# Peptides against a protein of PDB entry 8OXM: the designs that were tried, part 134

Target 1, 371 residues: chain A of PDB entry 8OXM
Amino acid sequence: FKAEFRLAGGVNLPKIIDCVGSDGKERRQLVKGRDDLRQDAVMQQVFQMCNTLLQRNTETRKRKLTICTYKVVPLSQRSGVLEWCTGTVPIGEFLVNNEDGAHKRYRPNDFSAFQCQKKMMEVQKKSFEEKYEVFMDVCQNFQPVFRYFCMEKFLDPAIWFEKRLAYTRSVATSSIVGYILGLGDRHVQNILINEQSAELVHIDLGVAFEQGKILPTPETVPFRLTRDIVDGMGITGVEGVFRRCCEKTMEVMRNSQETLLTIVEVLLYDPLFDWTMNPLKALYLQQRPEDETELHPTLNADDQECKRNLSDIDQSFNKVAERVLMRLQEKLKGVEEGTVLSVGGQVNLLIQQAIDPKNLSRLFPGWKAWV

## One batch from the design tools (peptide; made by RFdiffusion4, then SolubleMPNN)

Design b2_p16_5_s4 (from b2_p16_5, 11 letters changed)
Fold by OpenDDE base, seed 1:
Parts: sequence; C-alpha cells; structure tokens
Structure b2_p16_5_s4 (fold): chain B 371 residues (1-371), chain A 16 residues (1-16)
Amino acid sequence: as target 1 above (371 residues)
Amino acid sequence: KGETILQEILEKAQSL
C-alpha cells in the first residue's frame, strides 16, 4: 500500500488507496470504513448471474445487454475494499458539481443545484400537490444537460453514437434488473458512468428488495429514470432502443423465474446478508444536513429491551422474506397491481411510473429527482 | 453529410 490516500466524495469519506498486487501491478482500491460492503458484494454476485442469463439469450447477447460489475472484498460488517472503478465519474459529479458541473456550464441562467434542493426541501413536509407544483417549477428552471456527457467525451460522431447507444442499453439493463431486485431509485452519486464505455456502474447497493418503500420518505419509482438520465439517451428518450432493451431484458428475467427465485431465496435466508432496513440505516439514507448535529448516537440504549423474544424477531424476518419472494414472483410473472401484463405492457407501466413527475416530486429531496 | 450518417446509424441501431 502507498502511504498517500485520496478522499472520494460522499458522507463516509471513503479513502482511495493505491496498492501493488502480487503481480506487480498497481491497482486503486476504495476503502469504505463505515458501510457494510457485504450487501454490495452479494448484489454484485446477483448481477453476475443476471449477466450470465443475458449472455445465454441470443437477443440480449446481440444487444450486449449487461450490468457493469466491480470486485468487492468485505473485510468486516463495517469495512471493506472495493475495486476502484478507474475511468468512471459519478453522474452527480458531472451534472451538479458546484464549480464545473454540466448544469452550471450549459445552463448558467437556470436555478443552481442548491436552489433546486432548497425549494424542494421547503415543501418536503407539504402536500403532494404543493410538492408537484414546486417540482414542476424546479424542472422548468433546471433543464436537462446529460446529453453533453457523450458529446464532451466522444468527438467522433460514429463513436459518439455508439457510446450513446451503449449508455442507453446500460440504463435499460440496470433499470429492469434493478426493478426485479427492488433497488428502487438510485442517488446520483451512487451511479458511476464509465468515461470510455459510457456504461453505468451502480455502487452502494444498501437498498434492495423494495426496502426503499419503507423509508421515512418512501420511494415512488421502480428505478431512476429522471430527466437527465433520459437526456443522456438523446432525442428518442425512452422510446426505441431503451424500450426494446428493457423489453428484451424483462423477457430474459421472466423466462429465468425459477433460477432467480432460487438464488434470491438463498440470499434472503443467508445470515451473513443483512438486506433488511433498520432505523439507523433509514435515517442515514435520508439524513438532512441540519440533522447532523443532534444524532450523537448515545448508544447507551440499555441492552435490556433488545431482548425482544428471538422467536418474534425470527417470525417477523421470515414473514418479510416470504413477502419479498412473493413480490419477486409477481414481478417475474408480470403481475402489476393485481393484473397480469405482457412484457411490453409491464415495461411500459414501469417506464411511465419512473418518468411521472407526480412520482418524482414525492421522492426524498436529498436524492435530487430533478437531476 | 453528418445528419445522413447519423440517420443511417440510427436506422441500423433501430434494426438491432
């Protein structure tokens, strides 16, 4: 290990360290010192399995549909080393960096990212109608710019087009697989884009199996398909390539129902895989900048009351696991809101839910649904 | 010229 480290952005200030492997190659490692990387490691294995299913099918293989994966080595429940995704940038850093973000560069007269966040935080406790009105005002004064990512990185028009297509396929694959696994909305700092491939890398997989729906501000979208995510696809938006890639991915997932259920069942009952949402994790994920001062966890909550009968905890856990499996089975059958949909009907419903400004306006403002 | 190449590439990508 080199003695020097760099801080990566984010609340936990992960350390980027350079290490020399036994092969003499230098590798960048991200050391996460506060978060459980076991969930990320497990979800990467699930993504590798999904990639295997997608590669076996001729239609998804021809379209090169894949989820980008990274190596995770969990060291403990609170520490691990992940392979640093070299040549990637968080989409949030590209879009809304305060100094040189694409919104500031291309739309200097629009609202700042801070003004947008402030406006949406002011209405956080208000009605859905008030949230929708303010969200529409924010959206009108904060126009998408993510189209410029591929234009800045790929100057050759043929390469630019190929990379925009790779991006669109990556969004489609990750959206559908993310929906099946219940990843929900993804914070813009937890989506990396590869500067050479234009493919997405999803990191920090701490919300899975629809646990985002039980957050203090519940998720209202099946996956992140915000205006900038759509703008990166170019003029066709969600139509054409994106829709077809979603349909072909969903077809493979539905046709692999037994395999997916078996694997997810094993993972849900793995005692080393804590996928359940706890109150501290929920508070951390939706923490307000103003609330940082009072949550000194006086961890002096007496050990005595946590002796709720192990039997009642196990029964509650098993019922949650069964409900997750039932909902996964419904998704894989195309059951939405008690109706059986075709692949095209299901994909259409999910796209409409994900782009609906009424659903987006109800998301936690900290996750920046206007980006 | 650039628009026509983009159109042909779009049509090829729509056929995939």
Scores: peptide ipSAE 0.000, ipTM 0.294, DockQ to the pose 0.014
Fold by OpenDDE base, seed 2:
Structure b2_p16_5_s4 (fold): chain B 371 residues (1-371), chain A 16 residues (1-16)
Amino acid sequence: as target 1 above (371 residues)
Amino acid sequence: KGETILQEILEKAQSL
């Protein structure tokens, strides 16, 4: 370990430390000092299993459909070492950095990222209709620019084309697997892009099994397929490569129903894997930027007061776990809104739900649905 | 114990 550390931005002030491996290579590590990394570690193992399923299928293997994984070493319930995804950047850092974000560089006459966030914060407590109108105004004055990521990083046209395909495949695979696992909190800082591969790395996997739907502002989209995410695919958008990769991923997931159910069942009943949403976690995930100043570190959740009868807690937990398993089984059967859909029909519905500006306008403003 | 069961299931799922 080097004696020097850098602070990464964010509420938890994660420390970036440089480690020298036994191979003499320097590796940057992110030390999270306040987050439970056990959830990330478990979800990385689930992603590795999904990758194994995708590599066994000839159609998904030929398309190189994979979810990028990283090594997580949990040290405690409150600390761990993430293998820092070396050569990755948060998509939010590229797109909406205050100093030199791609929106500011390529669209200097559009609304600033701050103006967009302010407008959506002003309507946060308003009707869905008023949120939709303001979201449409924001979207009209904040046009997508993520196409420029591949254009800046890959100057050779043949490399550029291959990297744009790698990006599109990565979005498709992570979107469908993320939907099956009910992965939430897909804001622009929780999605990294690899500057060499153009593949996405999903981090902060603490919102799983549709627990994003029980947040104070419920999640209304199955995955992040916002205008910038689509713009990175190029002129075809969600059509062609993306849709076909989603369908092939969904086909493998549906054909692996028994394996996926068995794994998720074990995870849901693992006493070391706290996947349930708690009020403090919900408040933390949907904190207002203005409230960052006053949260003194003294909310130790004293475990003392929830001496509600252990039997009633266990029964309530079991009923939530059963509902999660039932909903997972429905997804893997293609049951959406009480109707059995084909793989193509299900993927189409999910794409339409993810791009619907009505659904996007209802998200928490911190999710930045206009990016 | 939970980690070991998950690891055994993941190993079984990898061995299939």
Scores: peptide ipSAE 0.007, ipTM 0.496, DockQ to the pose 0.020
Fold by OpenDDE base, seed 4:
Structure b2_p16_5_s4 (fold): chain B 371 residues (1-371), chain A 16 residues (1-16)
Amino acid sequence: as target 1 above (371 residues)
Amino acid sequence: KGETILQEILEKAQSL
C-alpha cells in the first residue's frame, strides 16, 4: 500500500488507496470505513446475474443493456476493499461540488446548492403542500445542467451522441434493475458516472428490497430520475431511448421471474446477509450534517439485551422476508397497486412516479431531489 | 465461491 490516500467524494469520505498487488500491478482501491461491504458484494453478484439475463436476450444484448459492476472484497462488516472504478466521478460532485459544480458554472444566478438544501430542510417537518411549493420554487431557481457532462467530456459530435445514448441506456437498465431489487432513490454521491463510457456505477447498496420505504422519511420514488438525471439524456428526456430500454429491461426481468425469485429468496434467508433496515442504519442514512457533531459516542447502549425472544425477532424477520418476496413477485408479474399492467404500462407508471414533483418534494432533503 | 453458489442456484433454477 502507498502511504498516500485520496478522499473520494461522497458522504462516507471513502479513502482511495493505491496498492501494489503480488503481480507488481498498481491497483487503485476504495476503502470504506463504516459501510457493510457484504451487502454491496451480494448486490454486485445479483447485478452480474441480471447482466447475464440481459446478455441472453437478443433485444437487450443488441442495446448493450448492462448494470455496471465493481469488484468488492469484504474484509469485515465495516471494512473492505473495493476495486475503484478509475475514471469515475460522483454525479453529485460534478453537479454541486462547492463553487466548481456544473450548476454554479452554467447557472451562476440560480440558487446555490446550499440555498436549495436550506430551503428544503426548513420545510422538512411541514405539510406535503408546503414541501411541494418550496420544491417547485427551488426547481424554478435551480435549473438542470447535467447535459453539460457529456458536452464537456465528448467534444466530437458523433462521440457525444453515442455517449449520451450510452448514458441513457445505463440509466434505464439501472433504474429497472434497481426497481426490481428495491434499491429506491439513490443519493447523488452514490451514483458514479464513468468519464469515458458515460455509464453509471451505483455504489453503497445499503438500501435494498424497498427498505427505503421504512426510513423516517420514506422513499416515494421507484428509482432516481431527477431533473439532472433526465437532463443528461438530452432533449427527448424520458421518451424514446430511455423508455424503450426500460421496457426491454423489464421484459427480461419479468421473463426471468423464477430465477430472480429463487436467488432473492436465498439471499433474504442468508444469515450472513443483513439487508434489513435497523434504527442505526436509518439514522445514518438520514442524518443531518448538523447532527454529526452531537452524536457523542457516549450512547453506551448498555447491552440491555432487549431479550426480545429470539423467536419474536425470527418471526418478525420471516414476515418481512415473505413480504419482500411477495412484493418482488408482484413487480415481476407487473402488479402495481393491485392492477396487472403490461410491460409498457408498468414502465410508464414507474417513470411517472419517479418524475412526479409531488413524490420528489417528499424525499429526504439530504438526498437532493432537486438535483 | 460466491459466484459459484449463484451459478449453482441459477443452474438449479433452470433445471426445474
Scores: peptide ipSAE 0.008, ipTM 0.487, DockQ to the pose 0.017
Fold by OpenDDE base, seed 5:
Structure b2_p16_5_s4 (fold): chain B 371 residues (1-371), chain A 16 residues (1-16)
Amino acid sequence: as target 1 above (371 residues)
Amino acid sequence: KGETILQEILEKAQSL
């Protein structure tokens, strides 16, 4: 172990530790100190299965559609060594770092990331109309710059074009797989980009099965398709490559319904896989930076007086698990808002929902929907 | 037990 550690961004202050392996290779390791790395490990296995399904299909294999995975070695329920994806950076660090962020470098006359966050925090408790108006003002004065990621990293035009396509395919695959699995908490620190491949790596997979919809500020988008995410695709945006890759991914997922349902059913009833949203986790995920000081863990375990009979807890859990399975089955049938959609219709609806400024304006300010 | 079942299902899903 090197004596130096770096803090990765995020509330959990994960420590990046450089380790020399017995093979003499330096490996960066992310040490998460509070996250249930078992959830990440389980979700990585589900992603590997989704990748297997995508590799079997000729159309998705030809397009190299994969969701990036990382090795998770859980050491305990609260500690583990993530094999840090060497040569990845959080998209938030690239875009909105205080000193050298791409927005500051390329758009020095736009609002600062801090000004944007402040404006959205000021309206957090206001009407949806007021949130929308302020979000539109923020977006007008904070223009996307993520196109410059590939331009900075890939100086050769042919390599640049190939990497932009790899990025677009990675966004499409992860968006559709993430939607099917109901992945939430897709803030700019939970999405890494590989500096060599231009592929996305999704981390912190603790909000799954649409549990983001039951947060105090519900998640209103199926996946992250914000203006910077779209800007990284280049001039065609969500049209062409992205849409076609979403459709082909969705086609494979829908054709794999039985396999996906069987796997998710086993996971939902695994007593070691705590996928359920609890109030403490909900508060932690949507905690205000100012409120960090007062949550001493003096939530005494003495509110055991909600001895709701073990039977009522089990019945409530089973009902939530059944609802998750039913909703997964609906997604895999193309049932959206009570209507059966084609793959193209379903993908179109999801894209429209993800880019809608009204949906984006309703998200928790910490999600940074303007980035 | 759950991890083993998941691994068996993943292996079955990989064999189909």
Scores: peptide ipSAE 0.009, ipTM 0.513, DockQ to the pose 0.020; fails the geometry check

Design b2_p16_6_s1 (from b2_p16_6, 9 letters changed)
Fold by OpenDDE base, seed 2:
Structure b2_p16_6_s1 (fold): chain B 371 residues (1-371), chain A 16 residues (1-16)
Amino acid sequence: as target 1 above (371 residues)
Amino acid sequence: SRLEETVENLKRILEE
């Protein structure tokens, strides 16, 4: 490690540390303070196991279906080192950056990202019908532009086509594996895109096992398949490559049921892996800009020593863990809403749920479902 | 999120 570090701004003052590898290559590391990186580390291990399953299957191996992983080294309950994803950009920064976002550049007559967010915040406490109407108005006046990512980054047509294909495969693989694991909080800053590979890197893996459904505003989609995510696939959208890659990923996951259940069971009962949603985390994830002033960012993990009797906590935890395992088993059997679906039927249902503007309109405005 | 703000701040520092 170099002796010098840069301070990343913001509440937790993360530090960038450069390290020189034994290969003489400089690699940037992110040192986060005051955040528990153990969840990210565990989920990266699960993704590596899923990648191993995908590499064993001939059809998924031929398609190069993988989830991008990064190294996480937890240092304490409140600190760790992330391998910084050098050459990645949050999709939100590319799309909706304040001055030079792709929406402003390619669609200057559309609503601004701020106008869209404001309109959706104004209806946040309104009926589902009012949310849907305003969401449709926002979507009509905020047209997708993510196709331009690959066009800007890959000027050679053959490279452009290969990278668009890599993107589509990455979205498909991460969407299906993310659904199986119940990965939530997939807002536009928690999804990075690699500027060289066009593959997605999912970060901030703290909402897993469908814990996004117990947020104050429940998550209503199985994964992020918003209009810009689809636009990045090109003119075929969710049809053809994306659908087939989802089906082949789902087939491998369903055929690996015993392995996945065993892995998740071990993780759910690991006392070092706090996957459960707590009220402070829920408030933090769905905090309003107006509420930013009062919540001192001391998520003291120590203040969870609320003296609840150890026995009642353990029984409640075990019931939640059992429910998570049961729901995982249902997903891996293709059981959706009490009906057994084929792989194609299940993937179709998940795609329809993810693109449904009624589901998207119900999400927390901070998730930016119109992007 | 703090991770978003961290990533944005990291990018700003990477561009500096």
Scores: peptide ipSAE 0.000, ipTM 0.265, DockQ to the pose 0.079; fails the geometry check
Fold by OpenDDE base, seed 3:
Structure b2_p16_6_s1 (fold): chain B 371 residues (1-371), chain A 16 residues (1-16)
Amino acid sequence: as target 1 above (371 residues)
Amino acid sequence: SRLEETVENLKRILEE
């Protein structure tokens, strides 16, 4: 290992280190010091299996539909080594960096990212109607700019078009696979974009199996399809390529029902895979600025007080695991709210839910639904 | 782990 490290940015400030392998090759590594990388490792294996299913199908293979994966080596419950995706940037860093974010550069007269966040935090405890009104005001005064990512990185028009297509396919594949697996916490720092391929890399996979719905502020969207995410697709938005790639991905997932259920069942009952939401994790994910002062993370919260009777914990766990499997089976059958939908009907419902400003306005302000 | 073996077996079944 080299003695020098760089910060990758984000809240957890992961360290980028260079290592020399036994083969004499230099490799970049990301060291996380506070996150349980076991969840990321397991979810990367599931994504690899989804990619295998997508490569077997001729229609998804021709479209090059893949979810981007990275290597994870968990070292402990709180530490591990990630393969650093060289040439990736958080979409939030590109869009809303305080110094030179794309919103500030291209829309200097719009609200600042800070003003938008402040306005949404002021209404966080208000009615859904008040949240919706303020969200619409924020959206009117904070117009999307993510189209400029591909325009800045890809100056050749033919390359630009190909990369915008790769981006749109990556959003579609990751959105549908993420929905099937119930992937949450899709804030702008947990989604990276590759500066060479224009493909998305989803990181921090600790909110899965719809556990985002049991957060203090429940998640109300199936995946991130915010205005900037849509703007990156270009003039067609969610229509044409995106919709067709979602439908083809959903078709492969539904046709692979037995395989996906068997995989997820093994994972849900693995005692080494803690996928359940706990109160400390919920507080960490939805911290308020007011709560930062007293919660020194004394990581030494002794395991002592959760001596709830072992029998009641096991029954509660099994009943949650069964509900997750039932909901996964419903999704893979196209059952939404008790109605069986076609692939096109299900994908349409999910798109409408993800772009609905009423659903977006209800999200935790830290998710930045206006970006 | 038993999970790794199961995932490798599932990958193998998915590669055959």
Scores: peptide ipSAE 0.007, ipTM 0.395, DockQ to the pose 0.020; fails the geometry check
Fold by OpenDDE base, seed 1:
Structure b2_p16_6_s1 (fold): chain B 371 residues (1-371), chain A 16 residues (1-16)
Amino acid sequence: as target 1 above (371 residues)
Amino acid sequence: SRLEETVENLKRILEE
């Protein structure tokens, strides 16, 4: 290890360390403190399995449909090493960096990212109608710019076109796999884009199995398909390549139902895999400026009151696990809102839900649904 | 082991 470290941004101040491998290669490692990386590690294994299924199918293999994975080595319940995704940038950093973000560069007369966030925070406790109206005003004055990512990185038109297709395929694969696994909406800092491949890397997989629906502000979209995510696909948007790649991914997932259910069942009952949402995690994920003052770490919450009867905890856990498995089975059968849909019908419903400004306006403002 | 030394070094870096 080099003696020097860099802080990565974020509340937990993850440390970037440079390591020399036994092969003599320098590798950047992200060392997270205070985070349980076991969930990330487990989800990477599930993604690797999904990739194996996608590689076995001729149509998805020909389309090079894959979800990008990274190496995670959990060291403890509060520490682990991530392979730093070298040559990636958070989409939020590219889009809404305060100094040099693409919105500021390409749309200098639009609302600032701060103005958008402020407007949406002011209506956070308001009606869905008021949230929708303010979200539409924000969207009108904060126009998508993510098309410029591929234009900046890939100057050759043929390379640019291929990379835009790679991006679109990556969004499609991650959206459908993410929906099946219940990842829901993803914070803009938790989606990385590879500056060489234009593929997405999803990090910080702390919300899975639709646990985002039990957050203080529940998720209302099956995956992140915001206006900038769509703008990165180019003029066709969600039509053509994206839709077809979603359909082919969903077809492979539905045809692999037994395998997916078996693996998710094993993971849900793994005592080392804490996928359940707890109140502290929920507060952390949707932290408001008002809540920072009350989150003094009461280090001294006595271990005594967590002696809720082991029987009631176990029964509650089993009921949640069973509900997750039932919902996963429904998704893999194409059951949406009590109706059995075709692959095309299911994918269409999910796309419409994900792009609906009514659903987007109801999301937690901290997750920036206007980006 | 080299793994134990690596884990201890990583713990130290996390605690600093």
Scores: peptide ipSAE 0.000, ipTM 0.301, DockQ to the pose 0.031
Fold by OpenDDE base, seed 5:
Structure b2_p16_6_s1 (fold): chain B 371 residues (1-371), chain A 16 residues (1-16)
Amino acid sequence: as target 1 above (371 residues)
Amino acid sequence: SRLEETVENLKRILEE
């Protein structure tokens, strides 16, 4: 290992460590502290299964629809090595880094990322109307720049075009697979982009099965399809390639209902897979940067004997697991708000929900819905 | 194993 480490950002301050393999190749490794990497490991296995389903279908295979996976080596309940995809960067680091972020470079007269965050934090406890108005003001003065990622990294026009298509396909596949699995907490530090492939790598998979909807500030979007995410697709935005790739991914997921339900059922009842949202995790995910100073979680969880009978906890768990399975079955049948939709109708509804500025304005400010 | 030694070294780097 080299003595130098870099911080990858995010609340857990993961350390990027450069190591030389026995093959003499330098590899970057992300060392996450304090996180249970078992959740990430389990969700990576589910993504590998989804990739297997996508490879079996001729239409999704021809489009090279895959969700990017990484190797997770859990080292302990509180430590693990993520095989950091060498040559990935958080989309937040590229877009909104304080020194050389793409917004500052290409839009120097727009609001700073800090000004945008401050404005949205000031209205965090306000009405949905006030949040919407301030979000629209922020969006007007913070214009998307993510188109420049592919332009900076891929100078050859033919390569640039192929990489923009790879990006668009990666967003589509990960959005639909993420929606089916109820993947939450898709903030700009939990989504990496590969500088060579232009594909997305989703990290920190601890908010799954729609548990983001029970956060103190509920998640209101099915996946991240913010203005910068759309800008990276180019002039057609969500139309054409993105929509068709979403529809083909959704078709494979719906046609694989029995397989997906069986896998998720096994995972929901695995005693080693803590997918449930607990109050401490909820507080941790939605902590204010100003509150980070005092709450070192001394996880002295004092055993306050909430002598809730073990039986009542188990019954409550089973009822949550059953509701998750029922909701997964509904998604795979195309049931949205009590109505059965076609694949095209369901994908259209999800796109409209994800781009709706009313839904985006209601998200936790740390999610950075204006980016 | 070399993996176990790597794991222990990584645990130590996380605890520092």
Scores: peptide ipSAE 0.000, ipTM 0.327, DockQ to the pose 0.034

